# Peptides against a protein of PDB entry 5D63, part 108

Target 1, 292 residues: chain A of PDB entry 5D63
Amino acid sequence: SLRRGIYHIENAGVPSAIDLKDGSSSDGTPIVGWQFTPDTINWHQLWLAEPIPNVADTFTLCNLFSGTYMDLYNGSSEAGTAVNGWQGTAFTTNPHQLWTIKKSSDGTSYKIQNYGSKTFVDLVNGDSSDGAKIAGWTGTWDEGNPHQKWYFNRMSVSSAEAQAAIARNPHIHGTYRGYILDGEYLVLPNATFTQIWKDSGLPGSKWREQIYDCDDFAIAMKAAVGKWGADSWKANGFAIFCGVMLGVNKAGDAAHAYNFTLTKDHADIVFFEPQNGGYLNDIGYDSYMAFY

## One batch from the design tools (peptide; made by RFdiffusion4, then SolubleMPNN)

Design b2_p18_3_s2 (from b2_p18_3, 8 letters changed)
Fold by OpenDDE base, seed 2:
Structure b2_p18_3_s2 (fold): chain B 292 residues (1-292), chain A 18 residues (1-18)
Amino acid sequence: as target 1 above (292 residues)
Amino acid sequence: SPPLATGDEVARLIAANT
C-alpha cells in the first residue's frame, strides 16, 4: 500500500534517519543512521521507492542523491549483515535490493524486510549517533521493536496529487487547462525554492515590454529549478516541482504569468512571483492554464 | 515591493483560447 514516491525514512525509536554515508555512489557505501533537520532537504537521506510490478508490497529504494540502491550485503540472513548503497536498477530482480515494505503492528510505522533473506532493516541497538550501523536483522512483522520500525515521510507528490491540489484552489479560472509534464515531483521547502530563484539571476533581471516580461520570468524560474534538479541529484524518474501558470484577473482586463509550488502538507498550492520572489496565497489572477 | 508588470501577450493568448 506504500505509494511510489520519495521518502525521508526515520526511525520510530530515535531521531535518526536512513542516510547514505557522504552521499557516495561507490558500491558498498554504508547506509547508516544519521541525524536530520525537519523541513529541510536532508540531501543524503531521500529515497525513491519504486514498486515492483506483480510483487506485493515490494520495492527498490534508490538514494536520490547518489542514484544507488539500498542493498543487503550478499543477501545474507545473518543478523548484523551490512546494508549498503550499490549500483542497480529500479526494477531489478536482485533480491539483495528488493525490499518488502508494510505497516508494522502499530499501524503508523513501516518495517522494511529484505525480499530474499526475510530479515529486517535494523538500526543496530537503536543507536542515535551519526554513523550508527544499519543492518539486516532477524525479526517478525508483528513484534514491537522500534529498531526495526520506520516512518516513511513523503517528500514528493504524484502528478495526480498535484492536479488535485490545483483543483482545490479557489484561484483557478473556469476555463482552466492543466498540462502535466512529469509523474512524480520532489517538493522543495520554500527556502530552497527561493535560493534557486536567487541563484538564477532573476532578482537582477529587468522587466522589459514584450521582450522580457512576465512569461519570461516565469519560464526562467522553471528552467532554473529544472537545472538545479539535474545538477543536484543522480537518481532519475522524478522531477522538481515548479509550475508555470497563466492567469487573468477578475475584471478580465489584465493577464499575468507566474509560478507556483505546493504547500508543506502537499494539499494546496502557493503562488510564486518570479519578478520579486514573493509567495502569495492570492496573486490576484485566476489561472486558465498551467504546466508543471 | 516594486510594482509588477504583466504581459499583454498573455492577454492575447486568453482571447485566442476563448
Scores: peptide ipSAE 0.024, ipTM 0.656, DockQ to the pose 0.287
Fold by OpenDDE base, seed 1:
Structure b2_p18_3_s2 (fold): chain B 292 residues (1-292), chain A 18 residues (1-18)
Amino acid sequence: as target 1 above (292 residues)
Amino acid sequence: SPPLATGDEVARLIAANT
């Protein structure tokens, strides 16, 4: 079963992703196939899948950038019906915006079926060009047609997954207490995380005893990421991953505040020093407290 | 390179939590 989360959705046949054209929030904005760059944010191509309670394998798909929802125009079952962005809500009862998402016959890709029409999201003719039409099309779950098969690359983690990643890290103090602030987190590429750090002004900030020291740097980084999230995305129901840790050194005579994020595979954490922008597997401290 | 400066208040938080 597909988990709640943020996904980059890529066609199984050609290097094309499901893209909300220009990231527009206007009703009726075309959803199209578009090229993407691996290991980047791919702004208009991120979708929050929200599972519908008590409806098996069924979701709404909210475009992260626009805050609008994947919508089958008029819920029509006709092949070639437009799939667009449209205003909606996460737990709508509108079948135009309800999508049953299950594994295809190949066991790796997914198919996306409209709940009402029972047609499938189709990259028309498998067209790999930017702006290629995505439409509702007749099909079956067992067909091998790659036009209707999609890889769901998870770009987020649940709070539980983040908690697990922290728990297996060797640099956690025996007195560790973690505080989870949100339920689902978009995990940024390091390049994006670093850019937020640069744009925050922290690289030019002066360390000053007590008045602006390690905790201020760490909290400022988290605040910068939070603001970046609020300013960048119109969808709700998720956060941007950026943790704050308090740690103590092995000797027990020094303490530090720092940040952390998740590795690319989401399995581990990596420490981030907001005073210099460095990523470290070992920051020299064992964390006794984190909030994220 | 020299070690980065740390905060004394964080050390106090350790004491409070232990």
Scores: peptide ipSAE 0.024, ipTM 0.673, DockQ to the pose 0.306
Fold by OpenDDE base, seed 5:
Structure b2_p18_3_s2 (fold): chain B 292 residues (1-292), chain A 18 residues (1-18)
Amino acid sequence: as target 1 above (292 residues)
Amino acid sequence: SPPLATGDEVARLIAANT
């Protein structure tokens, strides 16, 4: 079954993603096919899938940017019915905004069926052009039509997954204590993470003994990422991944505060030095405390 | 690149907890 999370949803037939046009929060904003760039944020193309309790394989899909929900216009079962962004809530009972998402017959892609109409999200004619219509269309679960098959590329991790990634890292002290702050985290590409760092003013910040030293840099980075998240996305129910660690060196005679994020595959952590913006697999310290 | 400085305060906290 599909896990709760943030997904980039890509057509199985053509290099097109499900895009909320212009990221608009207006009711009735078209959801369209649009090109995407790997390893970028793809702003209007991220969807939070929230599973509906006690309704098997059924979700709402909230656009991260707009905070609106994927909505089948009037819940119509007619082929060609528009799929739009519309105001809603994560646990709505409105069948126009409830989507049953299960694996297609190919075992890798998913199909997205409207709960009420039983029609499927369809990239009309498999059109790969920017702005191509996405609509509800008749279909079956076993049909191989690539217009209705979608790859769900997970762009987030649960707190448990983040915890597991940390636990696998060799640079964790035996006394390590981790503190989880949120439940689901959008994992940023390093380029975006770095840009936030640059925009925070940290590159120009001067290290000063105690008053603005390693912990201040690390916390400032965490705060900058948090603010970036709040300012960038209208959806709720997730955070932006940015951790703070305290570590001690092997000799036990030096300590440091630093940041960390997750690798592209979400399986490991990478350390980030907020004093210089560097990414390191080994920062020279073993973490005895983290919060993220 | 700016010179990196380690956390003296953090080190003191570690020492206090030993």
Scores: peptide ipSAE 0.024, ipTM 0.683, DockQ to the pose 0.228
Fold by OpenDDE base, seed 4:
Structure b2_p18_3_s2 (fold): chain B 292 residues (1-292), chain A 18 residues (1-18)
Amino acid sequence: as target 1 above (292 residues)
Amino acid sequence: SPPLATGDEVARLIAANT
């Protein structure tokens, strides 16, 4: 079953993603097929899937950028019915905004069925052009039509997944204590993470003994990422992944504070040095404390 | 760019965890 999380939703037939046009929060904003750039944020194409309690395989889909929800216009079962962004809530009872999402017959892609109409989200004619119509369309779960099959590329991790990634890392001290601050985290590409770092002013910050040293750099980066998240996204219910670690070197005679994020595949952590913007697999310290 | 350096306060926290 599909887990709660943030997804980039890509058509199984053509290189097109489900896009909220212009990221607009206006009711009735078209949801369309649009090209995407791999390994980037794809701002208007991220969707928070929130599972509905006690309704099997059923979700709301909140556009991360606009904070609006995928909505089948008037809940109509007619083929070609518009799918739009519309104001809503994560746990709505409005069947126009409830989507049953299950594996397709190929076992890899998903189909997205409107809970009320029982029609499916369809990239009309498999059109790969930017702005291509996405509509509700008749179908069945077992059909192989790629117009109605979607890959759900997970762009976030749960706190448990992050914890597991940390636990697998060889640079964790035996005294390690981790503190989880949120439940679901959007994982940023390094390029975005670096840009936040640059925009924070940290590259120009001067190291000063105690008054602005390693812990200040690390906390400032965390704060910058938090602020970036708040300023960039209108959806709620998730955080942006950026960890802070305290570590000790192998000799036990030096300590450091630094950041970390997750690798592209979300399986591992990578250390980030906020004093120079470097990414390292080994920062030279073993973490005895983290919060993220 | 600032030189890479550490702080002594973090060392105090190590002692608390050992």
Scores: peptide ipSAE 0.023, ipTM 0.655, DockQ to the pose 0.323

Design b2_p18_3_s3 (from b2_p18_3, 9 letters changed)
Fold by OpenDDE base, seed 4:
Formats: structure tokens, sequence, C-alpha cells
Structure b2_p18_3_s3 (fold): chain B 292 residues (1-292), chain A 18 residues (1-18)
């Protein structure tokens, strides 16, 4: 079963992703196939899948950028019916915006069926060009047509997954207390994380004893990421991953405050030093407290 | 209870080890 989360949705047949054209929030904005770059943010191509309670394998799909929802125009079962962005809510009862998402016959990709019409999201003619039509189309769950098969690449982690990644890290103090602030986190590529750091002004900030030292840098970074998230995305119900840790060295005679994020595979954390923008697997401290 | 999420609170926690 597909988990709640943010996904990059890629066609199984061609290197094309489900893209909300221009990231527009206007009702009726076309959803189209578009090229993507692996390990990048792919702004208009991220979708928050929210599972509908008591409706098996059924979700709304909210475009992260626009805050609008994947919508089958008029809920029509006609082949070629437009799939658009449209205003909605996460737990809508509107069948135009309800999508049953289950594994295809190949066991790796998914098919996306409109709950009402029972038609499937189709990259028309498997067209790999930018702006290619995505439409509702007749199909079956067992059909092998790659036009209707999609890989759901998870771009977020749950708080539980983040907690697990922290727990297995060797640089956690025995007295560690972690505080989870949100439920689902978009995990940024390091390049994006670094860019936020650069744009925050922290690279030019001067360390000053107590008045602006390690904790100030670490909190400023988290604040910068939070603001970036708020300014960048119109969807709700998720956060941007950026943690703050307090740690003590092995000797127990020095403490430090720093940031951390998750690795690409979401299995591990990597430490980030906001005073110099460095990523480290070992920052020289064991964390006794974190919030994220 | 969880600490308040302010720089002052963070500094206080750090001070336990410095």
Amino acid sequence: as target 1 above (292 residues)
Amino acid sequence: SPPLWTGEAVQELIAKYT
C-alpha cells in the first residue's frame, strides 16, 4: 500500500514526470508530462498523496507548489478527458479528485485510477515531450501499457522514519531526547539545503561569544529552511526537513549546536555545520537533544 | 516537558555540558 507522502511521479515507459504546468494554482491548469532532473527539487512535479480514511488505496494528490489537486475534468469516463489542477481539500469526497493508486502488474510501478470514472491516468501516446497530454483513459489494472504505469518516488519521510534514522546513528548520546515537530518532511537535496543556507546570510555571519554562537547559527538555519518552505510551497500538511541538535563531545567538556538532514535514501542522517556549510558524518559530538 | 524552542532555552541546555 502506498504510504502518505510526497512523491515524484515518473512514467514507467519514458523519462517524463507528472507536471502541473507552470505550477499554476488556477483551476483547470493542465497536468502534463515533463522532463525532470534526478536528485533535484523538480518544483512543479511533487505531489502530496493523502490517503482517504476507510477507502482502500485511495488518495488525493495535492501539487506541492500550487496547492491544487489532481482533478479529472467533470469526472468523465471518456478517453482523453483532461487531468488538471483544481482547488480542493485533502479529504474531499469529490470523486473527480479521488485516485485509487495500486501496484501495476509489474509489481514496481503504480497505476492511478480515478475513483469515480474508473479510468486511469494516461500519458497519451507515451509522449516524452514537454507538455505532453496526460488524460483519463480506459484501462485495466492488469494491463501492461506503460502509458498508464507510474513510479512513485518518495521525496519525503514520516516523523517515524526520521526518528528511526536518528536512532541508528552512532553519534547519539545515551541521554538523547528527540522532539518531533511535524508529521511528514520533504527531504531536500543537499544542493538545495546549501542554497538556503547561502541565501540566509549565515555564511557572512560573525561568530560572537554567547551573543551569536553555535545555537544561534543552528536555529537561524532552521528558521531559514522554515521560511523557505513557507515561501516556496502552497500545499499544507508537510514540513521541510531541517533538524537542530545539541551535542556533547566524548570528553564531556564541550557542547555544540548544529543542524542535520537526511541522506538521499532517507536511511541515515548527515550533520550540517551552519557556521561553515559543511556536511559531516561525524561532527565530533553526540547528540543529547534534537528537534525537527 | 519539552523545552521552549528559543535560543535561550537551547543555550541553557548546552550549558549543562560546558
Scores: peptide ipSAE 0.018, ipTM 0.631, DockQ to the pose 0.104
Fold by OpenDDE base, seed 2:
Structure b2_p18_3_s3 (fold): chain B 292 residues (1-292), chain A 18 residues (1-18)
Amino acid sequence: as target 1 above (292 residues)
Amino acid sequence: SPPLWTGEAVQELIAKYT
């Protein structure tokens, strides 16, 4: 079963992703195939999948950038019916915006079926060009047609998954207490995380005893990431991952405040020093407290 | 040089917004 989360949705046949054209919030904005760059944000190509309670394997798909939803035009079952961005809500009853998402016959990719029309999201003719039409099309769950098969690459973690990643790290103190602030987190590439750090002004900030020391740097970084999230995305129901930790050294005679994020595979955490912008697998402290 | 112990201040911040 597909988990709630943010996904980059890639065609199984060609290197094309499901893209909301220009990230526009206008009703009827075309959803199209578009090239993507690995290990980048791909702004217009991120979709929040929200599972519908008591309806098996059925979701709404909200574009993170525009805040609009994947919509089958007029709910038509005709092959070639446009798939567009349209205003909506996460738990709508509108069958034009309800999508049953299950594994294809290959066991790795997914098919996306409109709940009402029973047609499938189709990259028309498998066209790999930018702006290629994505439409509802007739099909079956067991067909091998790659035009209707999609890889769901998860770009977010739940709070539980983040908690599990922290628990696996060897630099956690026996007295550790974590505080979860949100439910789902978009995980940023390090390059984006670093750019937010640079734009925050922290690289030029002066360390001052108590008045602006390690905790101020760490909290300022988290605040900068939060503001970046609010300013960048129109969708709700998720946060941007940036943690704060308090740690103590092995000798127990020094403490530090620092940040952390998740590795690319979301299985581990990596520490971030907001005073110099460095990423470290070992920051020299064991965390006794975190909030994220 | 390592900073001073920061635990109390951050705990208060978390409590404030919970």
Scores: peptide ipSAE 0.010, ipTM 0.624, DockQ to the pose 0.221
Fold by OpenDDE base, seed 1:
Structure b2_p18_3_s3 (fold): chain B 292 residues (1-292), chain A 18 residues (1-18)
Amino acid sequence: as target 1 above (292 residues)
Amino acid sequence: SPPLWTGEAVQELIAKYT
């Protein structure tokens, strides 16, 4: 079954993703096929899938950028019915905004069925052009039409997954204590993470004994990422991953505060030094505390 | 799972190891 999380949703037939046109929050904004760039944010193409309690395999899909929800216009079962962004809530009972998402017959891609109409999200004619129509269309779960098959590329991690990644890392002190601040985290590409760091002013900040030292840099980076998240996305129910760690060196005579994020495959962490913007697999300290 | 963050808990760890 599909897990709660943020997904980039890509057509199985052509290199096109489900895109909310211009990221607009207006009711009735078209959802369209659009090209994407791998390993980038793809701003208008991220969707938070929220599972509906007691309704098997059924979700709302909130556009991260606009904060609006995938909506089948008037809930119509007619082939070619527009799929749009529309205001809503994560746990709505409106069947226009409820989507049953299950594996297709190929076992890798998913199909997206409107709960009410039983029609499927369809990239009309498999059109790979930017702005191609996405509509509700008749179909079945077992047919192999790639117009209705979608890869769900997970762009986020749960707090449990983050915890597991930390636990696998060799640079964790035996006395390690972690504190989880949120439930689901969008994981940024390093390029985006670095850009936030640059925009924060930290590259120009001066280290000063105790008054502005390692902990201040690390916390400032955390705050910068938090602010970036709040300013960039209108959806709620997730955070942007940026951790803070306190560590001690092997000799036990020096401590440091630093940041960390997750690797591309979400299986491990990478350390980030906010004083110079460097990414390291070994920062020279073993973490005894983290919050993220 | 580890507990939710509290400022006091973090400060305690800082005091212990730094």
Scores: peptide ipSAE 0.009, ipTM 0.583, DockQ to the pose 0.099
Fold by OpenDDE base, seed 5:
Structure b2_p18_3_s3 (fold): chain B 292 residues (1-292), chain A 18 residues (1-18)
Amino acid sequence: as target 1 above (292 residues)
Amino acid sequence: SPPLWTGEAVQELIAKYT
């Protein structure tokens, strides 16, 4: 079954993603097909899937940017019914905003069925143009029509997945203690992570003994990411991944504070030095503490 | 209540390794 998480939802037939037009939070904002750029944020095209308790394979889909929810207009079962952004809540009982999401017949893509109408989210005519209509349309679970098949590319990790990525890293001290702050984390591409770092002013910050040293840099980076998240996204129920680590060198005579994030495949961590903006697979320290 | 990663806990770890 589909896990709770943030997804970039891409059509199985053409290079188009499910996009909330202009990221608008207005009720009735069209959801449309739109081009996307791999390994970027794709601001209006991220959706938080929240599973409904005790309703198998059924979710709300909250647009990360607008904080509004995917909504089948009037819950109509008529083919061509508009799919829009609309105000809602994660655990709504409104069937206009409840979506059953299961694997398609090809075993890799998903179909998105409205819980009430039993129609499917459809990229009308498989149109790859920006602004192409997405609508509710009649269909069946076993049809091969790519207009109704969607890849769910997970853009977030659970705290457990992050913990697992840390655990398999060779630069973790035997006394390591990790502290999990949130349940689900949007993982940023390095380019975005770096831009946040640049915008924070840290590149121009001066290292000063004790008063502004490694721990201050690392915490400032985490604070910058947190603020960026709060300022950028209207949806709730997730955080932006940015960890802080304390580590000790092999000789045991030096300690350091630094950041870390996850690799693209979410399987590993990469260390980030907030004093120079560098990404390293080995920062020269073994972590004895992290919080993220 | 606050998690165990409070400032006091962090300082104890820092003190241990610095």
Scores: peptide ipSAE 0.016, ipTM 0.596, DockQ to the pose 0.092

Design b2_p18_3_s4 (from b2_p18_3, 5 letters changed)
Fold by OpenDDE base, seed 4:
Structure b2_p18_3_s4 (fold): chain B 292 residues (1-292), chain A 18 residues (1-18)
Amino acid sequence: as target 1 above (292 residues)
Amino acid sequence: MPPLATGAAVADLIAAHT
């Protein structure tokens, strides 16, 4: 079954993603096929899938940028019915905004069925052009039509997945305690993470003994990421991944505070030094505490 | 850009953590 999370939803037939046009929060904003750039944020193309309690394989899809929801216009079962962004709530009972999402017959892609109409989200004619129509269309779960098949590229991790990634890292001290602050985390590309760091003013910040040293840099980075998240996205129910660690060196004569994020595949952590913006697989310290 | 520095004693941070 599909897990709660943030997804980039890509057509199985052509290099097109499900895009909320212009990221607009207006009711009736078209959802369209649009090109995407791998390993980037793809701002208007991120969707939070929230599972509906006690309804098997059924979700709302909230556009991360606009905070609006994928909506089948009037819940119509007619082929070619518009799919739009519309105001809603994560646990709505409105069948226009409820989507049953299950694996297709190929076992890799998903199909997205409207709960009420039983029609499927369809990239009309498999059109790969920007702004191509996405509509509700007649179909079945077992059909192989790539117009109705979608890859769900997970862009977030659960707190449990983050915890597991940390636990696998060799630079964790035996006394380690982690404190989980949120449940689901959007994982940023390093380029975006670095840009937030640059925009925070930290590159120009002066290290000063005790008054503004490693812990201040690390906390300032986390605060900058938090603010960036709040300012960038209208959806709720997720955080932006940015950890803070306290570590001790191998000699046991120095301590450090630093940041960390997840690797592209979300399987591992990478350390980030907020004093210089560097990414390191080994920062020279073993973490005894983290919060993220 | 300022030089990289730890700035904190191990004993102090560990004591605060434990």
Scores: peptide ipSAE 0.020, ipTM 0.662, DockQ to the pose 0.349
Fold by OpenDDE base, seed 3:
Structure b2_p18_3_s4 (fold): chain B 292 residues (1-292), chain A 18 residues (1-18)
Amino acid sequence: as target 1 above (292 residues)
Amino acid sequence: MPPLATGAAVADLIAAHT
């Protein structure tokens, strides 16, 4: 089954993603097909899938940017019914905003069925142009039509997945204690993470003994990422991944505070030095504490 | 690039965060 998380939702037939037009929070904003750039944020094309308790394979889909929800207009079962952004809540009972999401017959892509109407989210005519119509359309679960098949590219990790990535890293001390602050984390591309670092003023900050040293740099980076998240997205129920670590060197005579993020495949962590903006697989310290 | 300062000894950092 599909896990709770943030997804970039891509058509199985053409290089088009499910896009909320202009990221607008207005009720009735069209959801359309739009081109995307791999390994970037794709601002208007991120969706938080929230599973409905006790309703198998059924979710709300919240647009991360607008904070509005995918909505089948009037819940109509007519082919060609508009799919729009609309105000809602994560655990709504409104069948216009409830989506059953299960694997298609190909075992890789998903189909997105409206819970009430039993119609499917359809990229009309498989149109790859920007602004192409997405609508509710008649279909079946076993049908091979690529207009109704979607890849769910996961852009986030659960706290458990982050914990597992940390646990398999070779630079973790035997006394390690990890403290989880949130449940689900959007993982940023390094380019975005670096831009937040640049905008924080940290590149111009000077190391000073005790008064502004490694812990201050690491905490300032985490604070900058947290603020960026709050300022960038209207949806709730997730955080932006940016960890803080305390580590000890191999000699056991020096300690350091630094940041970390996840690799592109979310399987590993990479260390980030907030004093110079560098990404390192080995920062020269073994972590005995982290919070993220 | 010059080496980065580590801030404090292990004991000092542990004491500061506990």
Scores: peptide ipSAE 0.023, ipTM 0.679, DockQ to the pose 0.271
Fold by OpenDDE base, seed 2:
Structure b2_p18_3_s4 (fold): chain B 292 residues (1-292), chain A 18 residues (1-18)
Amino acid sequence: as target 1 above (292 residues)
Amino acid sequence: MPPLATGAAVADLIAAHT
């Protein structure tokens, strides 16, 4: 079963992603195929999949940028029916916005079936051009047509996954206590994380004993990431991953506050020093506390 | 938990931002 999370949804046949045109929040905004850049944010191409309780393999798909939902126009079963962004809610009963998402016959890609019409999300003609039509189209679960097969590239982690990544890190103190603040986290590319750091003013902030030292830098970075998230995305129900750690050195006579994020594969954490913008696999401290 | 304090390893960071 597909997990709740934020996905970049890529066609299995051509290098095209499901894109909400211009990221517009207007009802009826076309959802189209569009090129994407790997390892970037792909702003209009991120979708929060929210599983519907008691409806097997069925989700709403909220565009992260616009906060609107994938919607089959009039719920029509006619081939070529437009798929658009439309206002909605995560747990809607509107079958126009309910999507059954299961593995295709190839076992790697997914098909996206409208719950009501039983038609599938189709990249019409497999067109790889920007703005290519995405529509509801007739199909079956077992068909191999790549126009209706989609890779769900997960761009987020659950709190449990983040917790597991932390637990695997060798720089965690035996007394470690973690505090989970949210349930699902968009994981940023380092370039984006660094840009947020730059824009925060932290690179020019003066270290001052106690009054503005390591803890202030670390908290300021987390606050900057939080604000960036709030300013950038209209969808709710997720956070931007940015952790704060308190760590103790090997001698046990000094402690530091720093940040951390997840690696690209989401399996590990990497430490971030907010005083200089450095990424480190070893920051010289073992964490005894984190919140994220 | 140990008290939070700037360690020796952070000295270069202090110098860079003072």
Scores: peptide ipSAE 0.019, ipTM 0.665, DockQ to the pose 0.115
Fold by OpenDDE base, seed 1:
Structure b2_p18_3_s4 (fold): chain B 292 residues (1-292), chain A 18 residues (1-18)
Amino acid sequence: as target 1 above (292 residues)
Amino acid sequence: MPPLATGAAVADLIAAHT
């Protein structure tokens, strides 16, 4: 089954993603097909899938940017019914906002069926143009029509997945203690992570012995990412991934505080030095503590 | 380039864990 998480949802037939037009939080805002750029944020195209307890394979889809939900207009079963953003809640009982999401017959893509109407989310005519209509349309689970098949590219990690990535890293001290702060984390592209760092003022911050040294830089970076998350997204129930580590060098005579994030494939961590904005596979320290 | 070393408080934490 599809896991809880943040997804970029891409059509199986054409290079188009499910986009909330202009990221608007207004009720009735069209959900449309739109172009995307791989390995970028794609602001209006991120969806938090929240599984409904005791309803198999059924989710709400919250637009990360607007905080509104994917909604089949009037729950109509008529082909061509608009799919829009609409106010809602993660665990709503409104069948207009409940989506059964299961693998298609190809075993790689998913189909998105409205729980009430039993129609499917359809990129009408497979139109790859920006603003192309997405609608509820008649269909079946076993049909191969790419207009109704979607790749769910996971843009987030669970706390357990983050923990596993850390555990695989060779630069973890034997006394390591990790502290998980949230349940689900949006993983940023390095370019976005770097931009947050730049905008934080850290590049212009002066190192000062004890009063503003490595730990202050590392905490300031985490705070900047947290603030960026709060200011950028209206959806709740997730965090932005930015870790803090404390580490000791091989000689055991020096310590450091630094940040880390996940690699693109979410399988590994990469260290980030908030004093210079550098990414490193080896920062020269073994972590004995992290929180994220 | 700014120094990358931690302050005394972090050193104390290392001592507690090692």
Scores: peptide ipSAE 0.020, ipTM 0.672, DockQ to the pose 0.411

